# Peptides against a protein of PDB entry 2AUS, part 29

Target 1, 323 residues: chain A of PDB entry 2AUS
Amino acid sequence: ADIKREVIVKDDKAETNPKWGFPPDKRPIELHIQYGVINLDKPPGPTSHEVVAWIKRILNLEKAGHGGTLDPKVSGVLPVALERATRVVQALLPAGKEYVALMHLHGDVPEDKIRAVMKEFEGEIIQRPPLRSAVKRRLRTRKVYYIEILEIDGRDVLFRVGVEAGTYIRSLIHHIGLALGVGAHMAELRRTRSGPFKEDETLVTLHDLVDYYHFWKEDGIEEYIRKAIQPMEKAVEHLPKIWIKDSAVAAVAHGANLTVPGIVKLNAGIKKGDLVAIMTLKDELVALGKAMMSTQEMIERSKGIAVDVEKVFMPRDWYPKLW

## One batch from the design tools (peptide; aimed at target 1 W54 D211)

Design b2_p15_5_s2 (made by RFdiffusion4, then SolubleMPNN; from b2_p15_5, 4 letters changed)
Fold by OpenDDE base, seed 3:
Structure b2_p15_5_s2 (fold): chain B 323 residues (1-323), chain A 15 residues (1-15)
Amino acid sequence: as target 1 above (323 residues)
Amino acid sequence: SAEELEKELEERLNK
């Protein structure tokens, strides 16, 4: 998620009108909610879908969606996109994840051997999806970005793990147990990160949301509910970005593909086929789309379709039609 | 439990 991307400026003279749009930090509370994402601390017990239903009831919402399923028994970071932002979860599904896991070993293993074997599971691993997964049960590679052992107490191993999306921690622990020769199972699991969402001051409970919504509706205090909801732009921080001219915003908001002349600046390292975020010069999310060119092609070419626009978020009236 | 959480949330929503 934290890939620092260079920003290449294509048009250094491009300005933005301060009267157009609604920057993430300047949205009225109702508009902030309509374009919001909650960094929810999912409790153990309910399904991710039940938790989304609760959020909709608590906040009186028509629509919401989550950024990747947590099993009922699994707690921690569940991004929940609200109302007009609901579709932004598409950006979070492929994002890296971090977990803290408790692994229980089925036999005694020296600590030095535990550490050595777990280190070998950093990198590419082969997994088979669980039987209950909607994913076809084919063998596939997944990346383990890092394993950090936090504590070893006899047969109990507490560790932090960063993984590619759709890596099964239960399967990882099973394979570690096999490699240790004694077997193992997952005792506990918490998700500590989902792309740009992590355990920080923005993490809130369902109980917090009840209280904060009450403070807003009954007491007129907006501060708590405003802080509990992140702007939808947070959910795309990990994506490569393309910033566009004010004159291109309304066209993209109407579902037109982004053409090369509309680009002001862009991240380095965009490849053809990448999911990209189209942004205004005020860092407002206009749309998600598929890159039809590399960064280099978008710099070198004067014309052509740069991005095939897949999902529009910005309302059509935030920017004027300038074409 | 999930049932206890649901009960607590219902009690808070009805205040």
Scores: peptide ipSAE 0.342, ipTM 0.912, DockQ to the pose 0.762
OpenDDE base, seeds 1, 2, 4, 5: peptide ipSAE 0.328, 0.316, 0.312, 0.321; ipTM 0.909, 0.907, 0.905, 0.906

Design b2_p15_5_s4 (made by RFdiffusion4, then SolubleMPNN; from b2_p15_5 with A7K T10R A15S)
Fold by OpenDDE base, seed 2:
Structure b2_p15_5_s4 (fold): chain B 323 residues (1-323), chain A 15 residues (1-15)
Amino acid sequence: as target 1 above (323 residues)
Amino acid sequence: SAEELEKELRERLES
């Protein structure tokens, strides 16, 4: 999520009509909720599905979805996309995750050895999904981006870990324990980050949501519920972006593929096959799609399909049809 | 527990 992407401008004269669309910061509260994502602090105990069901009840919603399962015992950052934004969770599935974990060692190990061995687990590791996972139980590689030991207290090791999506911390701890020669298990786990969502001022509890919804419905105070819900555009901050002309927005919103002439600016480093976010010049999410060209090809070519549009989010009527 | 939290949340929603 922290990858700074250069922005390459193709059309420096492109303007946007301020009357068209609904920028993320200018949505009426009802529309903000319809295109919202909650940075939920999931409590330990419930499943991620139960928590999503509770959010739907609390906020009187027809649909919602989460950006990546947390086990019942695991707390912390669970992005929950609401209503029309529900499918934006697909952008969060491939996103990196951060956890704070408590590992309990089954024997005494010198601190220097703990530090040395845990450092060896930074980089590519081989994992097998747990039995309870819906993922096929095949051996796979996963990247551990970093391991930061926070505290060592005898047999208890508190550490922060950044990992590729679908890395199992329980399995990592098991393998660390084997490498240390004494064995280990995961005592506690909290997710502190899921892509662009982290432990910050946007993190809210289920209790906060109850209170904030009541303040809105009973007292007419929308401020709290507005702050508790992030715009769906937050859920795509980590993706490479392509910004399009106002004249291309309605076509893409109708499910047309993005062609090269519609591009105003784009991030560097897009490869063919990448998931990309198609944005307006007001930073509104139009659609998610698969890049059919690299950034370089999108710059050099005058025509062709740049993005195969997979999922439209923007309503068809926010921008006029100009085709 | 999840059940206690659900109960508490329901009680808050009904209040």
Scores: peptide ipSAE 0.028, ipTM 0.652, DockQ to the pose 0.880
OpenDDE base, seeds 1, 3, 4, 5: peptide ipSAE 0.010, 0.000, 0.024, 0.019; ipTM 0.476, 0.320, 0.637, 0.628

Design b2_p15_6 (made by RFdiffusion4)
Pose (drawn by RFdiffusion4):
Structure b2_p15_6 (pose): chain A 309 residues (1-127, 142-323), chain P 15 residues (1-15)
Amino acid sequence: ADIKREVIVKDDKAETNPKWGFPPDKRPIELHIQYGVINLDKPPGPTSHEVVAWIKRILNLEKAGHGGTLDPKVSGVLPVALERATRVVQALLPAGKEYVALMHLHGDVPEDKIRAVMKEFEGEIIQRKVYYIEILEIDGRDVLFRVGVEAGTYIRSLIHHIGLALGVGAHMAELRRTRSGPFKEDETLVTLHDLVDYYHFWKEDGIEEYIRKAIQPMEKAVEHLPKIWIKDSAVAAVAHGANLTVPGIVKLNAGIKKGDLVAIMTLKDELVALGKAMMSTQEMIERSKGIAVDVEKVFMPRDWYPKLW
Amino acid sequence: SYEELKERIEEIEEE
């Protein structure tokens, strides 16, 4: 997921006017929240659905959604998209996820076999692909390991299968997500407590600084997604419901294939929309016309890059 | 703790 993509510039002269839109990290606090995402450290106990409900109540929001469900006892990274950016969690499906898990073996197994068997579970699995498994600690029947997987991979099932392969059987004692696409355990990971307090600092004490840092621009959700940057003049057509045509492309990532989920960005690096690529990168460069992206969801409001009559 | 957090959320919902 976190492979740095090469950027190919087709129109080296394209410029963006600062009058329109906002750099993503410079939105007025209200708009920042309308188009924000929270990198939340989900506590064990509540369901993911319940956590989102609490967040809607804390932030007094109408809409919110999480990216990738964590079970009630699972803690860790739970991206929660807010308001107008609610559906941006769609951008996380192609990105991978990473967990730290504690596996309790129901029988004694030599460490040698445990490491050898765990390694064989990398690659493909039926229940999804397992990118990597790194054993952190093996203490008796307890195995602590880090695993990277494709979205929708049930870790409980993976541990169960490892138990079968070892014949002794296995139980997942605990699980914590450490990565969900671009969301990881860094300075943006916040708790529900921080969120409530920072919201009070803003609504009661008038200080927006803390609630601002606790919420990321929605563009964070597409950091690991192939991108197509378009001209200012092309943003309005897309923001108004039109698919993206090739003439509007300024630059794009290499490696885009027909059918890939892509993010359409302004030259300010704001998220305009998510869509499916109808052409490859090379076709987008060589062709002068045609629909480049079948837009599935528009995020940018019509007001930022307006059509003027 | 989780119980303290849940209690705090319930108090907020009562408001």

Design b2_p15_6_s1 (made by RFdiffusion4, then SolubleMPNN; from b2_p15_6, 8 letters changed)
Fold by OpenDDE base, seed 3:
Structure b2_p15_6_s1 (fold): chain B 323 residues (1-323), chain A 15 residues (1-15)
Amino acid sequence: as target 1 above (323 residues)
Amino acid sequence: SMAELKAKLAELEAE
């Protein structure tokens, strides 16, 4: 989300028919929900799975999924993708995360030493997943992007940390405690960011969802529930994008691979093997796929498979078949 | 009910 990606235009004359598709801002409320993602403030206590089950009950949904597990005791940003958008969470799983953590030290350490040692944990760290993790317990490297100490009160250290996906903050704190020589444990943890989802005006509680659903169903007021649900396109804001011709949309929506002639514009810096979002000229998500070419190859080549389409989101009928 | 769900959520946030 924070990386400004250059947009390279291949076809500056490409127009889009305003009658085709459903841009994120123009979806009827029912359709908006079917292609929605909630930026949920997960309360402490329940599992991420229980919270997803509650959202399904509150909003009368058949399907939903979350953008990365929070432990029961961990609160904060849990993206929950709804109905037809459920599998957009695959774009959020590899996304960076931010947390605010309270670390409790098991001994007295001078503040200058705390600050110095914590700064050394910026960069690559070695982690072993905890026993209760669904992830294989293989030693792996993870990147800590930044550590910002917010407050030090004796043995309590409040800090913000940006990390690579699947970094365990509990393990980080344990290793910091070992490096300090006194030991430490994680007292509190809140997730403040999951890729493009952060603590902002879009963050909603389960209580908010209850009230907003009530206002819609009983009072006919859709405004609140509309604002509480983000379009699925929000969940791909951090990905490199490829924008396609109207004539290519229906083929991709049927599961055809994207070929080079279908590309109107694209982000710079796409590499072969990258996860990319295929978009319409109205910024509608058509599909996720694997780049089979670099940005440069997609510019220079006149033909070939640009993207291996892995997951279609757009309905087949939003755009006409032009093949 | 939505009321029962809201009550149960309030209990979980107070824990």
Scores: peptide ipSAE 0.016, ipTM 0.529, DockQ to the pose 0.101
OpenDDE base, seeds 1, 2, 4, 5: peptide ipSAE 0.007, 0.007, 0.012, 0.006; ipTM 0.479, 0.498, 0.583, 0.397

Design b2_p15_6_s2 (made by RFdiffusion4, then SolubleMPNN; from b2_p15_6, 8 letters changed)
Fold by OpenDDE base, seed 5:
Structure b2_p15_6_s2 (fold): chain B 323 residues (1-323), chain A 15 residues (1-15)
Amino acid sequence: as target 1 above (323 residues)
Amino acid sequence: SMEELKALMEELLAK
């Protein structure tokens, strides 16, 4: 999410009609909910599926989905995509995660040794998936981006850790304990980040959602429920983007592949095979797709399929058919 | 507990 991507302009004369579409900041409340993502503070105890079921009941929704399972005992950042936005969670599955963990050591270890050994776990680590995971129990490499020790109190080590998607913090703590020679276990775990979703002013509880829904339905106050729900475009902020002409939007919204002439601007560093977000010039999410060209090929070529469109989000009627 | 949280969520959803 924190990688600044350069924007390359291909067509500097391309304009957008302000009457077409619904920019993320200008959606009526009902439409905002239909294209929303909640940055939920998941409590410890319930499964991620139970929490999604409660949100559907609270907000009177037909569909919702979460941006990656938290274990029952794990609290913190759980993105919940609503209604028409439900499938945007596919953009969050491969995104990096951050946690705060409490590790309990099974013996006394000098603080200098704890700090030295934990720093050796930054970078590439070998993990075995837990017995309970539906994932094939093959050894796999994962990246630890950083480890920040927050506090050491005797045998208790509080630390922040940034990791590649599908890194198991419980397994990391077990291996740190083995490397220290005393053993260790995970006492507490909280997820503090899932891609673009963080512990910030957008983080809301289940109680907040109940109260904010009542304020809207009983008192006619939309402000709280509007603030509690992020636009679905938030869930793709970490992806490379391609911005398209107004004349290409309706075709892509009908499931047509994006061709090179439809591109107005794009991020640098797109590779063939990357997941990309197709955006309007008003920063509306049209679709997710697979890049069929690099950024360089999309600049140099005058024709061809730039993106294989995998999932459309935008309704077919927001932009006129111009073909 | 999970039971206390479920009971709380049921109470909140019954209002």
Scores: peptide ipSAE 0.026, ipTM 0.732, DockQ to the pose 0.379
OpenDDE base, seeds 1, 2, 3, 4: peptide ipSAE 0.007, 0.019, 0.022, 0.020; ipTM 0.455, 0.653, 0.674, 0.698

Design b2_p15_6_s3 (made by RFdiffusion4, then SolubleMPNN; from b2_p15_6, 8 letters changed)
Fold by OpenDDE base, seed 3:
Structure b2_p15_6_s3 (fold): chain B 323 residues (1-323), chain A 15 residues (1-15)
Amino acid sequence: as target 1 above (323 residues)
Amino acid sequence: SMEELKALMEKLAAE
């Protein structure tokens, strides 16, 4: 999520009509909810699915989905995409995660050795998925982006860890314990980040959602529920983006693939096969798709399919058909 | 009901 991507402009003269679409900041409250994502502080105890079911009940929603399962005992950042935005969670599944973990050591280890060994787990690690995982139990590599030791109190080690999606912190702690020679287990775990969603002013509880929905429905105060729901565009901030001409928006919204002439600007470093967000010039999410070209090919070529459109989010009527 | 949900949430927050 922290990868700053350069923006390459292909058409510096491209303008957008202010009358078309609904920019994230200009959606009426009902439309904002329909295209919303909640940065939920998941409590410990319930499953991520139970929490999504509660949000649907609280907010009177037909559909919602979460941006990556937290175990029942794990608290913290659970992005919940609402209604028409529900499928944006597919952008969050591959996103990096951050956790704060409490590791309990099964023996005494000098602090200097703890620090040295934990630093060796930065980078590529080999993991086998736990038995409870729906993922086939094949050995796989995962990246640990960073480990920050926050506190060491005897056998208790509090640390922050940034990891590739689908890294098992419980397994990491087990392997650290083996490397220390004493063994270890995960005492506590909180997720502090899921891609662009983190512990910040946008983090809300289930209690907050109950109260904020009540203030809106009974008191007519929409401000709180509006702030508690992020636009779906937040859920794609970490993806490489391609911004398109107004004339291309309606075609993509109808499920047409993005062709090279429709591109106004794009992020650097797109590779063939990457998941990309197709955006309007007003930073509205049109669709997610698979890049069929690199950034360089999208710049150099005059024609061809740039993005295979996999999932449309924008309604077909927000922009006129200009073909 | 919302009351049952609140009661459940209070119970979960107290655990």
Scores: peptide ipSAE 0.016, ipTM 0.542, DockQ to the pose 0.101
OpenDDE base, seeds 1, 2, 4, 5: peptide ipSAE 0.009, 0.009, 0.008, 0.000; ipTM 0.479, 0.485, 0.502, 0.321

Design b2_p15_6_s4 (made by RFdiffusion4, then SolubleMPNN; from b2_p15_6, 8 letters changed)
Fold by OpenDDE base, seed 4:
Structure b2_p15_6_s4 (fold): chain B 323 residues (1-323), chain A 15 residues (1-15)
Amino acid sequence: as target 1 above (323 residues)
Amino acid sequence: SMEELRARLEALAAE
């Protein structure tokens, strides 16, 4: 998620009409909610689905979805996409995750050995999904991006771990315990990051949402609920972006594929087959799609389909049809 | 810290 992508400008003269669209910072509160994502601090106990159902009740919503299941006992960062933004969770499912885990060792191990062995688990690991996983129980490789030991207290090891989506921390801890020769289990687990969503000032509890909704509905104070809900554009910050001309927005919003002439600027390093976010010049999310060209091809070519549009988010009327 | 983690988990479990 922290990969700074270079922005390549293809059309430096492209302007945007300030009267068109609704930039993320200028949405009326009702519209902000309709295109919102909550960075929820999921409590331990409930399932991710139960928590989504509660949010729907609290905020009087018809639809919501979460950016990747947390087990009942696991707390922390659960992105919950609201209403018209619900489908943006597809951008978060493949995103990297960070956790803080408490590992309990089943025997005494010198701290130097703990540190040395845990460092060896940075990189590629082989995992078998647990029985409770909806994923077929095939052996699969996953990446551990980093392991940071925070604290060691006898047999208890607190660590931060960055992992590829669908890495099982419980399985990682089991393998670390085997490598240490004493065995280990996962005592506690908290998710501290899900793609662009992290533990920061945007993290809110279920209680916060109850209070903030009441302040809005009863007292007319929208500030708290506005702050508690992030624009859906937050959920795509980790994706490569393509910014398009105002004249292309309405067509893409109608489900037309993005063609090369519509591109104003784009991130470097897009490959054919990548999931990309199509943005307006006001950083509004128009659609998600599959890149049909590389960044280089999108620069060099004068025509052709740049992006196969898979999911439209923007309403068809925010920008005029200029055709 | 382990203490901070425990305190945070306890606070969230009390909701």
Scores: peptide ipSAE 0.336, ipTM 0.901, DockQ to the pose 0.063
OpenDDE base, seeds 1, 2, 3, 5: peptide ipSAE 0.257, 0.286, 0.274, 0.274; ipTM 0.884, 0.891, 0.888, 0.888

Design b2_p15_7 (made by RFdiffusion4)
Pose (drawn by RFdiffusion4):
Structure b2_p15_7 (pose): chain A 309 residues (1-127, 142-323), chain P 15 residues (1-15)
Amino acid sequence: ADIKREVIVKDDKAETNPKWGFPPDKRPIELHIQYGVINLDKPPGPTSHEVVAWIKRILNLEKAGHGGTLDPKVSGVLPVALERATRVVQALLPAGKEYVALMHLHGDVPEDKIRAVMKEFEGEIIQRKVYYIEILEIDGRDVLFRVGVEAGTYIRSLIHHIGLALGVGAHMAELRRTRSGPFKEDETLVTLHDLVDYYHFWKEDGIEEYIRKAIQPMEKAVEHLPKIWIKDSAVAAVAHGANLTVPGIVKLNAGIKKGDLVAIMTLKDELVALGKAMMSTQEMIERSKGIAVDVEKVFMPRDWYPKLW
Amino acid sequence: SAEELEAELEERMAH
């Protein structure tokens, strides 16, 4: 997921006018929240659905959604997209996820076999692909390990299968997500308590600084997604419902294949929309016309890059 | 528990 993609510039002269839109990190606080995402450290106990409901009540929001469900007893990274950026969590499906898990073996197994068997579970699995498994600690029947997986991978099922392969059987004692695409345990990971307090600091004390840092621009959700940057003049057509045509492309990531989920970005690096690539990168460079992206969801409001009549 | 945490958050919002 976190492979740095090469950027290819097709129009080296394209410029963006600061009158239109906003750099993503410089939105007025209300707009910042309308188009924000929270990198939430989900506490054990509530369902992911319940956590989102609490966030909607805390922030007095009309809409919100999480990216990748965590079960009630699972803690960790739970991206919660807000308001107008609610559907941006779609961008996380192609990005991977990472967990730290505690596996309790129902029988005694030599460490040698445990490490050997765990390693063999990398690659593909049926229940999804397991990118990597790193054993952190093996204390008796308790195995602590870090695992990177494709989205939708059920870790409980993975541990169960490891138990079968070992014949002794296995139980997942606990699980914590440490990564969900670009969201990880860094300075943006916040708790529900921080969110409530920072909201009070803003609505009661008039200080926006803390609630601002607790909420990320929605562009964070597409950090690991192939991107196509378009001219200012092309933003309006897309913001108004048109698919993206090739003439509007200024630069793009290498490696884009037909059918790939892509992010359409302004030259300010704001998220305009998510869509499916109808052409490859090379075709987008060589061709002068045609639909480059079948737009699935538009995020940018029509007001930022307006059509003028 | 989830109920205890929810009650705590509601009390905290009320403050």

Design b2_p15_7_s1 (made by RFdiffusion4, then SolubleMPNN; from b2_p15_7, 5 letters changed)
Fold by OpenDDE base, seed 1:
Structure b2_p15_7_s1 (fold): chain B 323 residues (1-323), chain A 15 residues (1-15)
Amino acid sequence: as target 1 above (323 residues)
Amino acid sequence: SAEALRKELEERLAK
């Protein structure tokens, strides 16, 4: 999520009409909620689905979806996309995750050996999904991006771990325990990051949402609920972006594929098959789609389908039809 | 009411 992507400009003269669209910072509160994502601090106990049901009840919403399941006993960062933004979770599911885990060892191991062995688990690991997962139990590789040991207290090892989506920390801890020769289990787990969502000032509880919604509805104070909900554009910050002309926005909002002439600027390093965010020049999310060209092909070609549009978010009427 | 909802939430999270 922290990869700074270079921006390549194709059309340096392209301007945007300030009267068209609704930039994330200019959305009325009702519209902000309709295109919102909550960075929820999931409590331990409830399922992720139960928490989503609570959010819908608290905020009087028809639809919501979460950006990646946390087990009942697991707390921390659960992005919940609201209403018209619900489908943006597609961008969050494949995103990297960070956790803080407490591992309990089943025997005594010298600290130096713990540190040495845990460092060997950085990189590619082989995992089998647990029986309770809806995922086919095939052996698969997963990346461990980093392991940071925070504290070692006898048999208890507190560590931070950055992982590829769908890495099972419980399985990682089991394998570390086997490598140490004594065995281990996961005592506690908290998710501290899900793609662009982390533990920061945007993290809110279910109790906060109850109070903030009440302040808005009963007292007319919208500032708290506005701050508690992030724009859906936050949920795509980690994706490569393509910014399009105002004249192309309405067509894409109607479900047309993005063609090369519509591109104003784009991130470097887009490959064919990548999930990309199509943005306006005001950084509004128009759609998610699959890149049909590389960045280089999008620069060199004068025509063709650049992006196969999969999910439209922008309403059809925010920008005029200019065709 | 917000109070009733808060109470129900607290009761659920206490389990």
Scores: peptide ipSAE 0.408, ipTM 0.921, DockQ to the pose 0.107
OpenDDE base, seeds 2, 3, 4, 5: peptide ipSAE 0.241, 0.405, 0.401, 0.241; ipTM 0.873, 0.920, 0.919, 0.875

Design b2_p15_7_s4 (made by RFdiffusion4, then SolubleMPNN; from b2_p15_7, 4 letters changed)
Fold by OpenDDE base, seed 2:
Parts: C-alpha cells; sequence; structure tokens
Structure b2_p15_7_s4 (fold): chain B 323 residues (1-323), chain A 15 residues (1-15)
C-alpha cells in the first residue's frame, strides 16, 4: 500500500470545472455516508458479517460490505464500505494486510534461534487454506513482506507481520513452530492494516458509531459521524490511478470503457490486467476497471480502450454528458 | 436509544 507511484502527465492543459461533481471532502453528510467507508475496529467475538449487520442497524443503512473477513476471535482493522460504496471492497480484497500476532511455542527455544528461523519466513511461503475457508484448498504461494519481532517472553513471541492477501497467520505460526522443532499455535491475532486502512485516528468502534450517529440525529452535530466515515476514495488509494477529462467522466459513469484520449494523467507501472481506479481531476472515484494497456501504451497510443470499466461508483448526473 | 443499543452491543460482545 505504501508504493509511491509516479504520476505521468499526458495533458498538462486539462482543467476541471469546479461546479461539477462532489469532491470527497465537500460532500454533504448524507452523500458522504452514501459513498463512505468505515475503518472499523472489529471486536473479538462476532463474525465480520455480523459486524456489518450491526453497522447497517446502527447507521440505518440498506447495504454494506467488508474489505476482507476477520475470523470471529480476531480483532482490528475491518474496512466496511457503505451503501453506494459497498462494491469498493473489491479493491481491498487483494490488498496487503498487517497483523500483530502472539505465537505460543510448545517448548523452550533460544531467542537467537527464534529470530533466525522467523527471518527465514520472510519472502515466499507455501500455504494450504484451512477447511473453514471458502477458498479452494489448493497449495499456493504467498508473500510475507516482513516479520518484526516485538517481544519474546519465554515461549510467547509477539510479532508484527506484513503479508499478501489470503495469507493465513495461523498456518504461518504452525509452520514456524515446526521449523523451530517444538511446535507452536496462534494465541492472539489482531489485524493492524488492510491496504490503506490502518490503526490511526480514523479507527472507530461500534460503540463510537452508536454515539456519533445519535449526536447527529438527536443533537444535530455532524462532525463526529463525518470524521468516523472515510470517503470511498480512501479504499482505492493503494491502486494505480488514471485521471480523466471532465468530458470523459459522464461516459465512464454510464459504463463506457475509458479510451486513451480521455486520459489526463496516470500512474507509472500499470500493466495490462491490473485493477485500476479511474479518477476525476478532483480525485473523485468514477469507476474501477481492468487495464487493457500498460502505462507506456497509454502514453504512446493516441486511441484505443485503455480501461475495461467493471464497476461504476459515480452517479451519472454529477458531470454533464458531453457527447 | 443510544443507551439501549449500547447495552445490546455489550450483551452480544460478552457472549
Amino acid sequence: as target 1 above (323 residues)
Amino acid sequence: SAEALKAELEKRMAE
């Protein structure tokens, strides 16, 4: 998620009309909620689906969805996309995750050996999904980006781990325990990051949401609920972006594919087949789509389909039809 | 009420 992407400008003269659209920070509260994502601190106990149902009840919502399942016993960062933003969770499913885990060893192991063996688990690992996972139980590789040992207390090892989406920390700990020769199990797990969502000032509880919603509805105070909900654009910060002309926005909002002439600027390093976010010049999310060209092809070509538009978020009327 | 909803949440989180 921390990959700084270079921005390549294709049209340096492109301007945007300030009267069109609704920039993320300028949405009325009702519209902000309709296009919102909550950085929820999921409590231990309930399922991720149960927590989503609670949010819908608390905030009086018709639709919501989460950015990647946490097991019932697992706490921490659960992005929950609201209403019109519900489908943005698809951008979060493939995003990297970070956890803090407590591993309990089933025997005594010298700290130097613990540190050495855990470092060997950085990089590519082979995993099989657990039986309870909806994912097919095929052996697959996953990336462990980093392991940071926070504390070692006898048989208890507290560590931070950054992983590719769909890495099973329970399985990682089991394999570390086998490599140490004593066995191990996962005692505790907290998710501290899900793509662009992390433990920061935007992290809120279900109790916070109850309070903040009532402050708005009973006392007329919008500030708390406004801060508790992030704009849906937050959920695509980690994606490569393509910024488009005002004249292309309405067509894309109607489900038309993005063509090369509509591009104003784009991130470097887009490959064919990548999930990309199509943005306005006001950093509004128009749509998600599949790149049909590389960044280089989008620069060099004068025509053709740049992005196959898969999911439209922007309403059709925020920008005028200019065709 | 906010209080009733919190009490229901607390009850559910204690299970």
Scores: peptide ipSAE 0.338, ipTM 0.900, DockQ to the pose 0.106
OpenDDE base, seeds 1, 3, 4, 5: peptide ipSAE 0.316, 0.329, 0.323, 0.000; ipTM 0.893, 0.897, 0.896, 0.300

